# Designs tried in a protein design run: peptides against a protein of PDB entry 4DOW. Part 26

Target 1, 157 residues: chain A of PDB entry 4DOW
Amino acid sequence: TFSWVGRPLPNRKQFQQMYREICMKINDGSEIHIKVGQFVLIQGEDNKKPYVAKLIELFQNGAEVPPKKCARVQWFVRFLEIPVSKRHLLGRSPPAQEIFWYDCSDWDNKINVETIIGPVQVVALAPEEVIPVDQKSEETLFVKLSWNKKDFAPLPP

## One batch from the design tools (peptide; aimed at target 1 Q43 Y51)

Design b2_p19_5_s1 (made by RFdiffusion4, then SolubleMPNN; from b2_p19_5, 7 letters changed)
Fold by OpenDDE base, seed 2:
Structure b2_p19_5_s1 (fold): chain B 157 residues (1-157), chain A 19 residues (1-19)
Amino acid sequence: as target 1 above (157 residues)
Amino acid sequence: AELPNPAEVAEKQLEKKKA
């Protein structure tokens, strides 16, 4: 289950209440707090790795009945999510921990918070920096480049 | 094949889970 943390933030959107933080209660009864600006894993298809996204906004959509707890996100893509025919454009075999900033506007960036699996650590690196692949950081994801469905490019600012 | 919209995929999975 998901519940808002704190008071709604001031905004001028008629049917949206903005929040900074949400509480996720998991199966064992423990709670995880997730804030705007953090990265999350989003439920994917069965037998597929979850999607990766950065939380940009947390809001309750009052235009829906009942009101829906939503998030606006910046999407990232895993290498294996990129079409096979285009993967060669990277020019290298990336480690499994590398993800790419999705630099297109064709995807809906609004999600149901209930699709959030949990938080994940994402670290931005310069192209020359080595992605560490050890037991100490095996759950950390790294981003160097963007993907715009045509080619890879330097990471946006 | 085009990349599926993650938001839509996730929503479908959620609905499946709730059904």
Scores: peptide ipSAE 0.700, ipTM 0.937, DockQ to the pose 0.921
OpenDDE base, seeds 1, 3, 4, 5: peptide ipSAE 0.699, 0.699, 0.699, 0.699; ipTM 0.937, 0.936, 0.937, 0.936

Design b2_p19_5_s2 (made by RFdiffusion4, then SolubleMPNN; from b2_p19_5, 8 letters changed)
Fold by OpenDDE base, seed 3:
Structure b2_p19_5_s2 (fold): chain B 157 residues (1-157), chain A 19 residues (1-19)
Amino acid sequence: as target 1 above (157 residues)
Amino acid sequence: AELPDPSKVAEERLKKKKE
C-alpha cells in the first residue's frame, strides 16, 4: 500500500499533483518513507534482480481514471542487463554491486509506484575509486559510468 | 537483443502479481 506524505508541491502540470515523499506500507505493517532523490528497486522479472532507479518526481496522475500514483525516474542498468555482445566494451569484470547510469531516452521514465520494491543505497564513485565489496556494503550499489546502448562513458555531471 | 523497457516490464509483472 502506497500513500502520499505531506501536501502537494507546487507544479505547473495541469493534471498532476506532485509530492516529495511517499509512504510504502509493507506486509508486516511497518512503513517505509521514500523521498524524491532517493534510489529505489523496481520490480523486474521473477528470476532477475530488480531494476534500479532514482526518483526524480512523485506525482499523482489525474489524467488516469482512477488517478494513479506515479514516479518519474532516472534509470540505471545492471551489467547483466546489458547485451552480452556489448559487455566487453567495459573492458573489465565489474563487481555485482556496480550499476550504470542509463543515458538513453527510449525507456519510459514513468513508473507505477506499486512497482517499487523498496529503497536502495546507490553511491557515485570516481573511476579511480574502488568499489568496496564487504558484508556491510553488500546491499549498496555503486555507479561510475553511464551506458547509452552504444558504449560506456564517464558518469554525467 | 534490445534492452526491455523496465517500466513496461515492471508494470506487466505487477499485473500478473495482482492476478
Scores: peptide ipSAE 0.660, ipTM 0.934, DockQ to the pose 0.911
OpenDDE base, seeds 1, 2, 4, 5: peptide ipSAE 0.658, 0.656, 0.659, 0.660; ipTM 0.933, 0.933, 0.934, 0.933

Design b2_p19_5_s3 (made by RFdiffusion4, then SolubleMPNN; from b2_p19_5, 8 letters changed; failed a check: too like the target's own chain)
Amino acid sequence: AELPNPAEVAEKKLEEKKK

Design b2_p19_5_s4 (made by RFdiffusion4, then SolubleMPNN; from b2_p19_5, 7 letters changed)
Fold by OpenDDE base, seed 3:
Structure b2_p19_5_s4 (fold): chain B 157 residues (1-157), chain A 19 residues (1-19)
Amino acid sequence: as target 1 above (157 residues)
Amino acid sequence: SELPDPAEVAEKQLEKKKA
């Protein structure tokens, strides 16, 4: 179950109420709060690893009937989501924990909050920094580069 | 072996499902 936390922010768009934070209620009654700017795991297809996204906006879409709780996100892409023919452009075999900033607009960046699995930690690293692959980083994903469907590039500012 | 996916780790730690 998802519910808004706090008062709505000033409206930017018609029919949309903006929020800073949303609450995920777990079956035992405990709550997980997720805020704009945090990273989340999004449900993918069955037997596929979740998608990774940064929350940019949280809003109730009143243009839909019934209204839906939605989010706008910045997508990240896993290495295995990149076409096989392009993976060589990275020039290395990345660890499983590495993800890439998706620098393309072809993906719909609007999601239903019901697809959120939960929060996840994403850490940005400089190219020279080593991605730790140990027990201490079991819950952490790392990003060094962006992917724009053509090539890899340094992270956007 | 590779580390588990963060989602799997989170689920294991929480041992809970969304209401």
Scores: peptide ipSAE 0.113, ipTM 0.763, DockQ to the pose 0.051
OpenDDE base, seeds 1, 2, 4, 5: peptide ipSAE 0.095, 0.139, 0.082, 0.124; ipTM 0.740, 0.776, 0.746, 0.759; seeds 2, 4, 5 fail the geometry check

Design b2_p19_6 (made by RFdiffusion4)
Pose (drawn by RFdiffusion4):
Structure b2_p19_6 (pose): chain A 157 residues (1-157), chain P 19 residues (1-19)
Amino acid sequence: as target 1 above (157 residues)
Amino acid sequence: EEMVNPMPVIEEKAEENLA
């Protein structure tokens, strides 16, 4: 379950209250803070890996009744979310830990915070950097490229 | 061939989690 932490950010949008942070309680019993700018795993279909997204806004949406806690995200896509016909354009076999900045506005970016599984560490690498492949049997995901429905390209600014 | 839009699924799961 989720609760807001502290005061809302200075108001921007009508009928919404924005927060820098959200508190998430687990059945391990503890509390975890997830902040705007951090990344989350988002529950998709039961037979697939979670979606990955960067939190760009956290908000209480008064336009829904009853009101809900929501997030706007920047999507990432997994390699399997890229059309099979387009996968060769990468020119290599990406590891499972590699993901792609989704640079397209066609998918809506608003989610209910209840779809959040939890935070995930996502790391930007230069194209020539190698993914560890280190130990921690890492839960970290790495991003080198964006995908725009057409081609792989550099990470935006 | 096109990418699958995730939002219908995320909305359905949000309903399930709220239940």

Design b2_p19_6_s1 (made by RFdiffusion4, then SolubleMPNN; from b2_p19_6, 7 letters changed)
Fold by OpenDDE base, seed 2:
Structure b2_p19_6_s1 (fold): chain B 157 residues (1-157), chain A 19 residues (1-19)
Amino acid sequence: as target 1 above (157 residues)
Amino acid sequence: EEMEDPMPVIEKNAEKRAA
């Protein structure tokens, strides 16, 4: 289950009540707090790796009945989510921990918070920096480049 | 399993997850 943390933020968006933080209660009864600006894993298809996203907004959508807890996100893509025919454009074989900033507006960036699996660590690196793949950083994801469905490019600021 | 177009999958995953 998910519940809002704190009081709503002031905003004038119709039907939307914005928040800074949400609490995720997992099956064992423990709670995880997730804030705007953090990175999260989003539920993928069966037997597929979860999607990666950065939380941009947390809001209650009052236009829906019943109201739904939602988030707006910046999408990232894993290498295996890129079409096979275009993977060669990277010019290298990336480590499994590398993800790419999705630089395209064709995807819906609104999600239900119920699709959030949990937080994940994402680190931005310069092109010359080495992506560590050792045991200590096994669960950390790294981003160097963007992908716009046509080519790879330097990471947006 | 490789994905050619993840957008439809993402849209599907935007639906309510079983709690």
Scores: peptide ipSAE 0.030, ipTM 0.633, DockQ to the pose 0.425
OpenDDE base, seeds 1, 3, 4, 5: peptide ipSAE 0.015, 0.027, 0.027, 0.028; ipTM 0.501, 0.647, 0.654, 0.649

Design b2_p19_6_s2 (made by RFdiffusion4, then SolubleMPNN; from b2_p19_6, 6 letters changed)
Fold by OpenDDE base, seed 4:
Structure b2_p19_6_s2 (fold): chain B 157 residues (1-157), chain A 19 residues (1-19)
Amino acid sequence: as target 1 above (157 residues)
Amino acid sequence: EEMENPMPVIEENAKKRAA
């Protein structure tokens, strides 16, 4: 299922070993390599679309028994994950491919790598740039803004 | 696969909150 690629990175944290890359083995026997900095889909709940996240850190958590393969992530939100009462703050109807940088710390940013469904392409755009909506880019997600539970703002650098 | 065939969208998704 999931295995580390390469040797652990230099780390001073006692209870974790950090890695740059992980290998995900698919049912057909093929393998997908995922690296820090890439974007992934995370398993959602019943009748919910997968979550979107950027991998910030890959590590083995030695504090757990047995040790678990984990990741730290930057969360994104889909438009439909934003409360109905706040959606009007966007001032427009976004395409289904638009996601938003979640600029809050109230969500747990540690995940089990076993919840990763697979990689996904996320493209950052300036607010004035048009999100392409065609069959060729149907699986590509686009981010222009952040969401901090109160308002939308330009993307952080 | 859910990556190719994503689950239906409901009104809101809940994510695990940090303690």
Scores: peptide ipSAE 0.024, ipTM 0.609, DockQ to the pose 0.053
OpenDDE base, seeds 1, 2, 3, 5: peptide ipSAE 0.018, 0.009, 0.029, 0.028; ipTM 0.573, 0.537, 0.593, 0.670; seeds 2, 3, 5 fail the geometry check

Design b2_p19_6_s3 (made by RFdiffusion4, then SolubleMPNN; from b2_p19_6, 6 letters changed)
Fold by OpenDDE base, seed 2:
Structure b2_p19_6_s3 (fold): chain B 157 residues (1-157), chain A 19 residues (1-19)
Amino acid sequence: as target 1 above (157 residues)
Amino acid sequence: EESKNPMPVIEKKAKEAEA
């Protein structure tokens, strides 16, 4: 269950009410607040790890009946989401905690908020920085590079 | 072309849960 937190932000989009924050109610009755700019895990395909995304916008889509709670996201990709034939382009074996900024516009970046599993910590690192893989950082993901379906590149600003 | 959209998966699961 998801509900908006606060009042809609001023915008000129006819069928969209924008919000800064959303509340998700978990099965145990607890609530988690998620804000624009935070990173989230998105429900993936069956038997696959969840997708990783940064929330760019939270909005209610009034063009749909009934209105849907949606988000626009910046996608990240896990190494295992990259085609096998292209993985060698990284030139190294990444740790499981490494993700990549998806630098393509071919993916739909609109999601239903109901696909959000929960928040996740994502830390941007310089290429020379070491990704910690200790138990204390097990839940933290790290990003150094982008992936544009052709090659890896430095992380965009 | 390959698209990253988890919504269909969630919708499918929801429908399956209702059945």
Scores: peptide ipSAE 0.026, ipTM 0.581, DockQ to the pose 0.320
OpenDDE base, seeds 1, 3, 4, 5: peptide ipSAE 0.025, 0.024, 0.023, 0.025; ipTM 0.550, 0.602, 0.624, 0.546; seeds 3, 4 fail the geometry check

Design b2_p19_6_s4 (made by RFdiffusion4, then SolubleMPNN; from b2_p19_6, 6 letters changed)
Fold by OpenDDE base, seed 1:
Structure b2_p19_6_s4 (fold): chain B 157 residues (1-157), chain A 19 residues (1-19)
Amino acid sequence: as target 1 above (157 residues)
Amino acid sequence: EEPVDPMPVIEKNAEKRLA
């Protein structure tokens, strides 16, 4: 279950109430708090691995009946989500921990918070920086580049 | 060689999520 934390933020969007933080109830009865700006794993389709996203907005959509708890996200992609015919454009074999900033508008960036699996750590690196692959970095994902369905590029500022 | 998904992170978070 998901519940809002704190008071709604002031905004001019008639059918939206915005929040900074949401509480996620987990299996053992404890709670995980997730805030705007954090990274999360999003439930994928059947037989698909979870997606990676950065939370940009948390809001209740009052245009729906009943109102829905939603989020707006910045998507990331795994290397295996990139078409086989385009993977060679990277020029290297990325480690398992590398993800890419998705720089396209063709994907809906609105999600139901119920699709959130949990938080994940994502660290931005310069292209020349080495991605650590040891056990100490097992729970961290790394991003160096963006992907716009045509080519890889340096991260947006 | 194709990379492998970060399964340890995914599995850990999935176990925490309430069904």
Scores: peptide ipSAE 0.030, ipTM 0.663, DockQ to the pose 0.070
OpenDDE base, seeds 2, 3, 4, 5: peptide ipSAE 0.020, 0.026, 0.023, 0.023; ipTM 0.612, 0.634, 0.631, 0.643; seed 5 fails the geometry check

Design b2_p19_7 (made by RFdiffusion4)
Pose (drawn by RFdiffusion4):
Structure b2_p19_7 (pose): chain A 157 residues (1-157), chain P 19 residues (1-19)
Amino acid sequence: as target 1 above (157 residues)
Amino acid sequence: SEEPDPAEVAEEELEKRQE
C-alpha cells in the first residue's frame, strides 16, 4: 500500500497534487521511499517481465473518482518489446539486464501507483562500456540506447 | 503487429487482481 510523503509540490496542473516522493509498504513490513527520477518495475502481464519506467511525476489525480495515486513515467522497453524484425538493427545480442530508452510518444505514460512492484536501479552506460556481469547477481538494469520504433539511437539529453 | 500500450496493460492487470 502507498502513502504520500509530506507536502505536495507547488501546484502545476488543476485537479492534481504533485509529490516528490511516495512511500511504499511491503509485507516484509518495512517502508520504502520511491522518488521522482527513480525507476520502477511495473506489473505487466503475468507471463512477462515487469515493464521498466523512470518516474517523471507522482500525483494525486482528482480527475478520477474516487481519486487515485498516479505516476507519469518515461518508458523503457525490453529487447523483446522491440519488433522481432527490427532487432537485428542493434547489431548485437543484448544481455537481459540491458534495456532501452523508449523515445516515442505513442504509448500513454500515466500509471496507477498500485501497478508499481518496486524500485529498480537503472544505470546509463556509454555505448563502449561493458555491462557487469559483475557479481551481486545484479538486479541492476543498464541502458545504452534509445529505441524510437525505427532505429536504435543515442540516449537523449 | 504493434505491442500493446504498457499503461493499459498494467491497469488491466491491476483490475484483474482487484477482482

Design b2_p19_7_s1 (made by RFdiffusion4, then SolubleMPNN; from b2_p19_7, 8 letters changed)
Fold by OpenDDE base, seed 3:
Structure b2_p19_7_s1 (fold): chain B 157 residues (1-157), chain A 19 residues (1-19)
Amino acid sequence: as target 1 above (157 residues)
Amino acid sequence: AEQPNPAEVAEKQLEKKKA
C-alpha cells in the first residue's frame, strides 16, 4: 500500500498533484518513507535483479481514471542489463555493485509507484575511487559512469 | 536484442502480480 506523505507541493501541471514523500506499507505492517531524490529498486522480470532508479518527482496523475500514483525517475542500468555486444566498451569487469547512469531518452521515465520494491543506497564515486565490495556494502550500489547506449562516459554533473 | 523499457517491464510485472 502506498500513500502520500505531507501536503502537495505547488506546481503548474494540470491534473497533477506533486509530493515530496510517499509511504510504503509493507506486509508486516511496517512503513517505509521514500522521498524525492532517493534511490529505489523497481520490479524487474522474474529471476532478474530489480531495476535501479532515482526518484525525481512524485505525483498523482489526476488525468488518469482512476487517478494513479506515479513517479518520474532517472534510470540506472546494471552492467548485465547492457547489451552483451557493448559491454566490452567499459574496458574492465565491473563489480556486481556497479551501476551506470542511463543517459538516454528512449525509456519512459514515468512509473507506477506500486512497482517500487523499496529504497536502495546509491553512492556516486570519482573514477579513482575504489568500489568497496565488502560484506557490509553488499546492498550498496555505486555509480562512476553514464551509459548512453553507445558508450560509457563520465558521470553527468 | 534491444534493452527493454524498465517502466514497461515493471508495469507488466505489477499486472501479473495483481492477477
Scores: peptide ipSAE 0.710, ipTM 0.937, DockQ to the pose 0.927
OpenDDE base, seeds 1, 2, 4, 5: peptide ipSAE 0.709, 0.709, 0.709, 0.709; ipTM 0.937, 0.937, 0.937, 0.937

Design b2_p19_7_s2 (made by RFdiffusion4, then SolubleMPNN; from b2_p19_7, 10 letters changed)
Fold by OpenDDE base, seed 3:
Structure b2_p19_7_s2 (fold): chain B 157 residues (1-157), chain A 19 residues (1-19)
Amino acid sequence: as target 1 above (157 residues)
Amino acid sequence: AEQPNPSEVAQKQLEKKKA
């Protein structure tokens, strides 16, 4: 169950109410609050790792019937989500915790908030920084580069 | 094959789960 937290933010988009925060009520009855700017795991295919995204906007789309709780996201990709034929372009074998900023516009950046599994920690690193793979960081993801379907590049500002 | 649109995949999975 998802519910908005707080009052709508001012915006100029007709039929859209924007929010800063959403509350996820999970099965055990506990609540998780997720805010714009945080990273989330998005439901993927069965037997696949979930997608990773950064929340850019949280909004209710009143143009739909019934209204839909949505998010606009910045996508990230896991190495194994990159086409096999292109993986060699990285020039190294990344750790499982490495993800890449998806720098293309071909993907729809709108999601149903109900596809959110939960929050995840994503840490941006400089190229020279080593990705820690210890137990404490097992669930933390790291990003050094972007991927634009053609090549890898330094992270955008 | 091209990478599937995560938004689309996620939505399909959601609908599948709700069915």
Scores: peptide ipSAE 0.699, ipTM 0.935, DockQ to the pose 0.927
OpenDDE base, seeds 1, 2, 4, 5: peptide ipSAE 0.698, 0.697, 0.698, 0.698; ipTM 0.935, 0.935, 0.935, 0.935

Design b2_p19_7_s3 (made by RFdiffusion4, then SolubleMPNN; from b2_p19_7, 8 letters changed)
Fold by OpenDDE base, seed 4:
Structure b2_p19_7_s3 (fold): chain B 157 residues (1-157), chain A 19 residues (1-19)
Amino acid sequence: as target 1 above (157 residues)
Amino acid sequence: AEMPNPAEVAEKQLEKKKA
């Protein structure tokens, strides 16, 4: 179950109400608050790891019946999501915790909030910084580079 | 081997859960 936290933000979109925070109620009754700017895991295919995204906007789409709770996101990709024929372009074997900024516009960046599994920690690193691979940090993901379906590049500012 | 649209995949999975 998802519910908005706080009052809608001022905006000029006719059928949309924007919010800064949403509450996710888990099966055990506990609640998790997720804010714009945080990173989330999005439901993927069976037997595959979930997708990773940064929340850019939270909004209710009043043009739909019933109104849908939505998010606009910036996508990230896991190394194993990249086509096998292109993986060599990285020039190294990345740790399992590394993800890449998806630098293309061909994917829909609007999602149903009900596809959110939960929050995740993503840390941006410079290329020279080492990704920690200890047991205590396995839940943290790291990003150094972008992927534009053609090559890897330095992370956008 | 083309990368699928995550938004579409996620929505399909949600539909499966609701079925």
Scores: peptide ipSAE 0.731, ipTM 0.950, DockQ to the pose 0.910
OpenDDE base, seeds 1, 2, 3, 5: peptide ipSAE 0.730, 0.731, 0.731, 0.731; ipTM 0.949, 0.950, 0.950, 0.950

Design b2_p19_7_s4 (made by RFdiffusion4, then SolubleMPNN; from b2_p19_7, 8 letters changed)
Fold by OpenDDE base, seed 3:
Structure b2_p19_7_s4 (fold): chain B 157 residues (1-157), chain A 19 residues (1-19)
Amino acid sequence: as target 1 above (157 residues)
Amino acid sequence: MEQPNPAEVAEKQLEKKKA
């Protein structure tokens, strides 16, 4: 179950109510609050890792019947989601915790909030920084580069 | 092949879950 937290934000778009935070109630009855700017895991294919995205907007789409709770996201991509034929462009074998900023507009950036599995920690690193792979950071993802379907590049400013 | 649109995949999975 997903419910809005707080009042709608000002400067709302037509037919939309925008929010800063959403509450996700899970099976055990506990609640997880997710805010704009946080990173989330999005449901993927069976037997595959979930997608990773940064929430940039939370809104109820009043243009739909019934209204739909949506999020606008910045996608990230896991290395294994990149086509095999292009993985060599990275020039290294990344750790499993590394993800890449998806720098293309071909993917729809609007999702149903019900596709959110939960929050995840994503840390941006400089190229010279080493990705830590220890027990305490096991669930933390790291991003150094962007991927635009053609090549890897430094992160956007 | 190319990676499918995550938004679409996620939505399909959601629909499957609700079915």
Scores: peptide ipSAE 0.702, ipTM 0.938, DockQ to the pose 0.910
OpenDDE base, seeds 1, 2, 4, 5: peptide ipSAE 0.701, 0.701, 0.701, 0.701; ipTM 0.938, 0.937, 0.938, 0.937

Design b2_p19_8 (made by RFdiffusion4)
Pose (drawn by RFdiffusion4):
Structure b2_p19_8 (pose): chain A 157 residues (1-157), chain P 19 residues (1-19)
Amino acid sequence: as target 1 above (157 residues)
Amino acid sequence: SELQEEIDKLVESWKKAEE
């Protein structure tokens, strides 16, 4: 379950209150803070890996009744979310830890915070950097490229 | 469930965006 942490950010959108942070409680009993700018795993279909997204806004949406806690995200896509016909355009076999900045506005970016599984570490690498492959049997995901429905391209600014 | 409805809506939106 989720609760807001502290005061809302200076108001921007009507009927919404924005927060820098959200508190998540687990059945391990502890509390974890997830901040705007951090990444989350978002529950998709039961037979697939979680979606990955960067939190760009956290908000209480008064336009829904009863009101809900929501997030706007920048999506990332997994390799399997890229059309099979387009996968060769990458020119290599990406590791499971590699994900792609999704640079397209077609898919809505608003989610209910209850779809959040939890935070995930996502790291930007230069194209020539190699993914560890290190130890920690890492839970970290790495991003080198964006995908725009047409081609793989550099990470945006 | 409410969570499942949110999940289904999210999956549907994705599928529609990729059409």

Design b2_p19_8_s1 (made by RFdiffusion4, then SolubleMPNN; from b2_p19_8, 9 letters changed)
Fold by OpenDDE base, seed 5:
Structure b2_p19_8_s1 (fold): chain B 157 residues (1-157), chain A 19 residues (1-19)
Amino acid sequence: as target 1 above (157 residues)
Amino acid sequence: SSLEEDIKKLEESFKEALK
């Protein structure tokens, strides 16, 4: 289950109440608080691995009946989500921990918060920085580049 | 904190899911 944390933020958007934080209660009864700006895993399709996204906004959409708890996200893509025919453009074999900033607007960036699996740590690196491969970094994803369906590019500032 | 530890455990699990 998901519940808003705190009071709605001042907002002028019609039928939308914005929040900074949401509480996710998982099956074991524990609670995880997720805030705007954090990175999350989003439930994939049946045969798909979870998607990676950064939370940009948390809001309740009052225009829907019943009102829905939603989020706007910045998508990231894993290397294996990139078409096979384009993967060679990277020029290297990335580690499994590397993800890419999705620099396109063709994807719906509005999600239902119920699709959130949980938080994940994402660290931005400069292109020359080495992705650490050790016990301490195994749970961390790293982003160096963006992907715009045509080519890879340096991370947006 | 306990929460941080829980998050770490979850992230480890998610790492496996992303392989």
Scores: peptide ipSAE 0.023, ipTM 0.589, DockQ to the pose 0.036
OpenDDE base, seeds 1, 2, 3, 4: peptide ipSAE 0.019, 0.020, 0.020, 0.021; ipTM 0.545, 0.555, 0.551, 0.575

Design b2_p19_8_s2 (made by RFdiffusion4, then SolubleMPNN; from b2_p19_8, 10 letters changed)
Fold by OpenDDE base, seed 1:
Structure b2_p19_8_s2 (fold): chain B 157 residues (1-157), chain A 19 residues (1-19)
Amino acid sequence: as target 1 above (157 residues)
Amino acid sequence: SELDEQIKELEERFKEALK
């Protein structure tokens, strides 16, 4: 179950109510609060690993009947999601913890909040920084570069 | 990998909890 936390934020969109935080309540009664700016795992297709995304907006779409709880996200891609013919452009074999900022707009960045699995930690690193491999960091994903379907590039600001 | 397994475990845990 997903429910909004706090009051709607002021905005000029007629059919959208924006929020800064949403609560995900699970069966055992536990609650997980997720805020704009956090990173989340999004449910993937059958036999596919979850997607990684950064929450940009949380909003209720009043244009739909019934209204839907939605989010706008910045997508990240896993190395294996990059076409085989282009993977060599990285020039190295990335560790499993590395993801890439998806620098394209061809993907729909609107999702239903019901597809959110939970929060995940993502840390931005400079290209020269080494990805930690210790146990403390094994649950953390790291991003150094962007992918724009043509090549890899330094992270956008 | 270990990370892959952790992600799978997390996914399964949340899927079950959200049923």
Scores: peptide ipSAE 0.036, ipTM 0.578, DockQ to the pose 0.037
OpenDDE base, seeds 2, 3, 4, 5: peptide ipSAE 0.029, 0.014, 0.032, 0.029; ipTM 0.613, 0.433, 0.626, 0.624; seed 4 fails the geometry check

Design b2_p19_8_s3 (made by RFdiffusion4, then SolubleMPNN; from b2_p19_8, 10 letters changed)
Fold by OpenDDE base, seed 1:
Structure b2_p19_8_s3 (fold): chain B 157 residues (1-157), chain A 19 residues (1-19)
Amino acid sequence: as target 1 above (157 residues)
Amino acid sequence: SEKEEEIKKLEEEFEEALK
C-alpha cells in the first residue's frame, strides 16, 4: 500500500498533484518513507532483476480514472543490459556494484509507484575513485559514468 | 523487518546479476 505524505506541492499542472514523499506500507504494518531524490529499486519484468532509478518527481495523475500514483525517474543501467558489441568501450570489467547513468530519453521515465520495491543506496564517484569491496559496502551501488547508447561518458552534473 | 530483509536480498541479487 502506498500513500502520500504531506500536502501537495504547488505546481501549474492542472491534472497533477506533486508530492515530496510517499509512504510504503506492507502487511505486517512496517512503513518505509521514500522521498524525491532518493534511489529506489523498481520491479523488473519476468525473470529480470530489479532496476535502479532515482526519483525525480512524485505525483498523482488526476487525468486518469481512477487517479494514479506515479513517479518520474532517472534510469540507471546494468553493464549486462548494454549491447554485447558495445561493452568493450568501457575498457575494463566493472565490479558488481557498478551501475551506469542512462543518458537517453527513449525509455519511458514515468512509473507506477506500486512497482517500487524499496530504497537503495547509490553513490556517485569520480572515475579515478576506487569502488569499495568490503562487506560493509556490499549493499551500496556506485556510478561513475553515463551510457548514451553510443559510448560511456563522465557523469552528468 | 521482513520488508527490509527482502530489500537487502534483492540488492544482493542485483549485485550478482551485474557479474
Scores: peptide ipSAE 0.036, ipTM 0.651, DockQ to the pose 0.051
OpenDDE base, seeds 2, 3, 4, 5: peptide ipSAE 0.029, 0.027, 0.028, 0.028; ipTM 0.641, 0.631, 0.619, 0.630

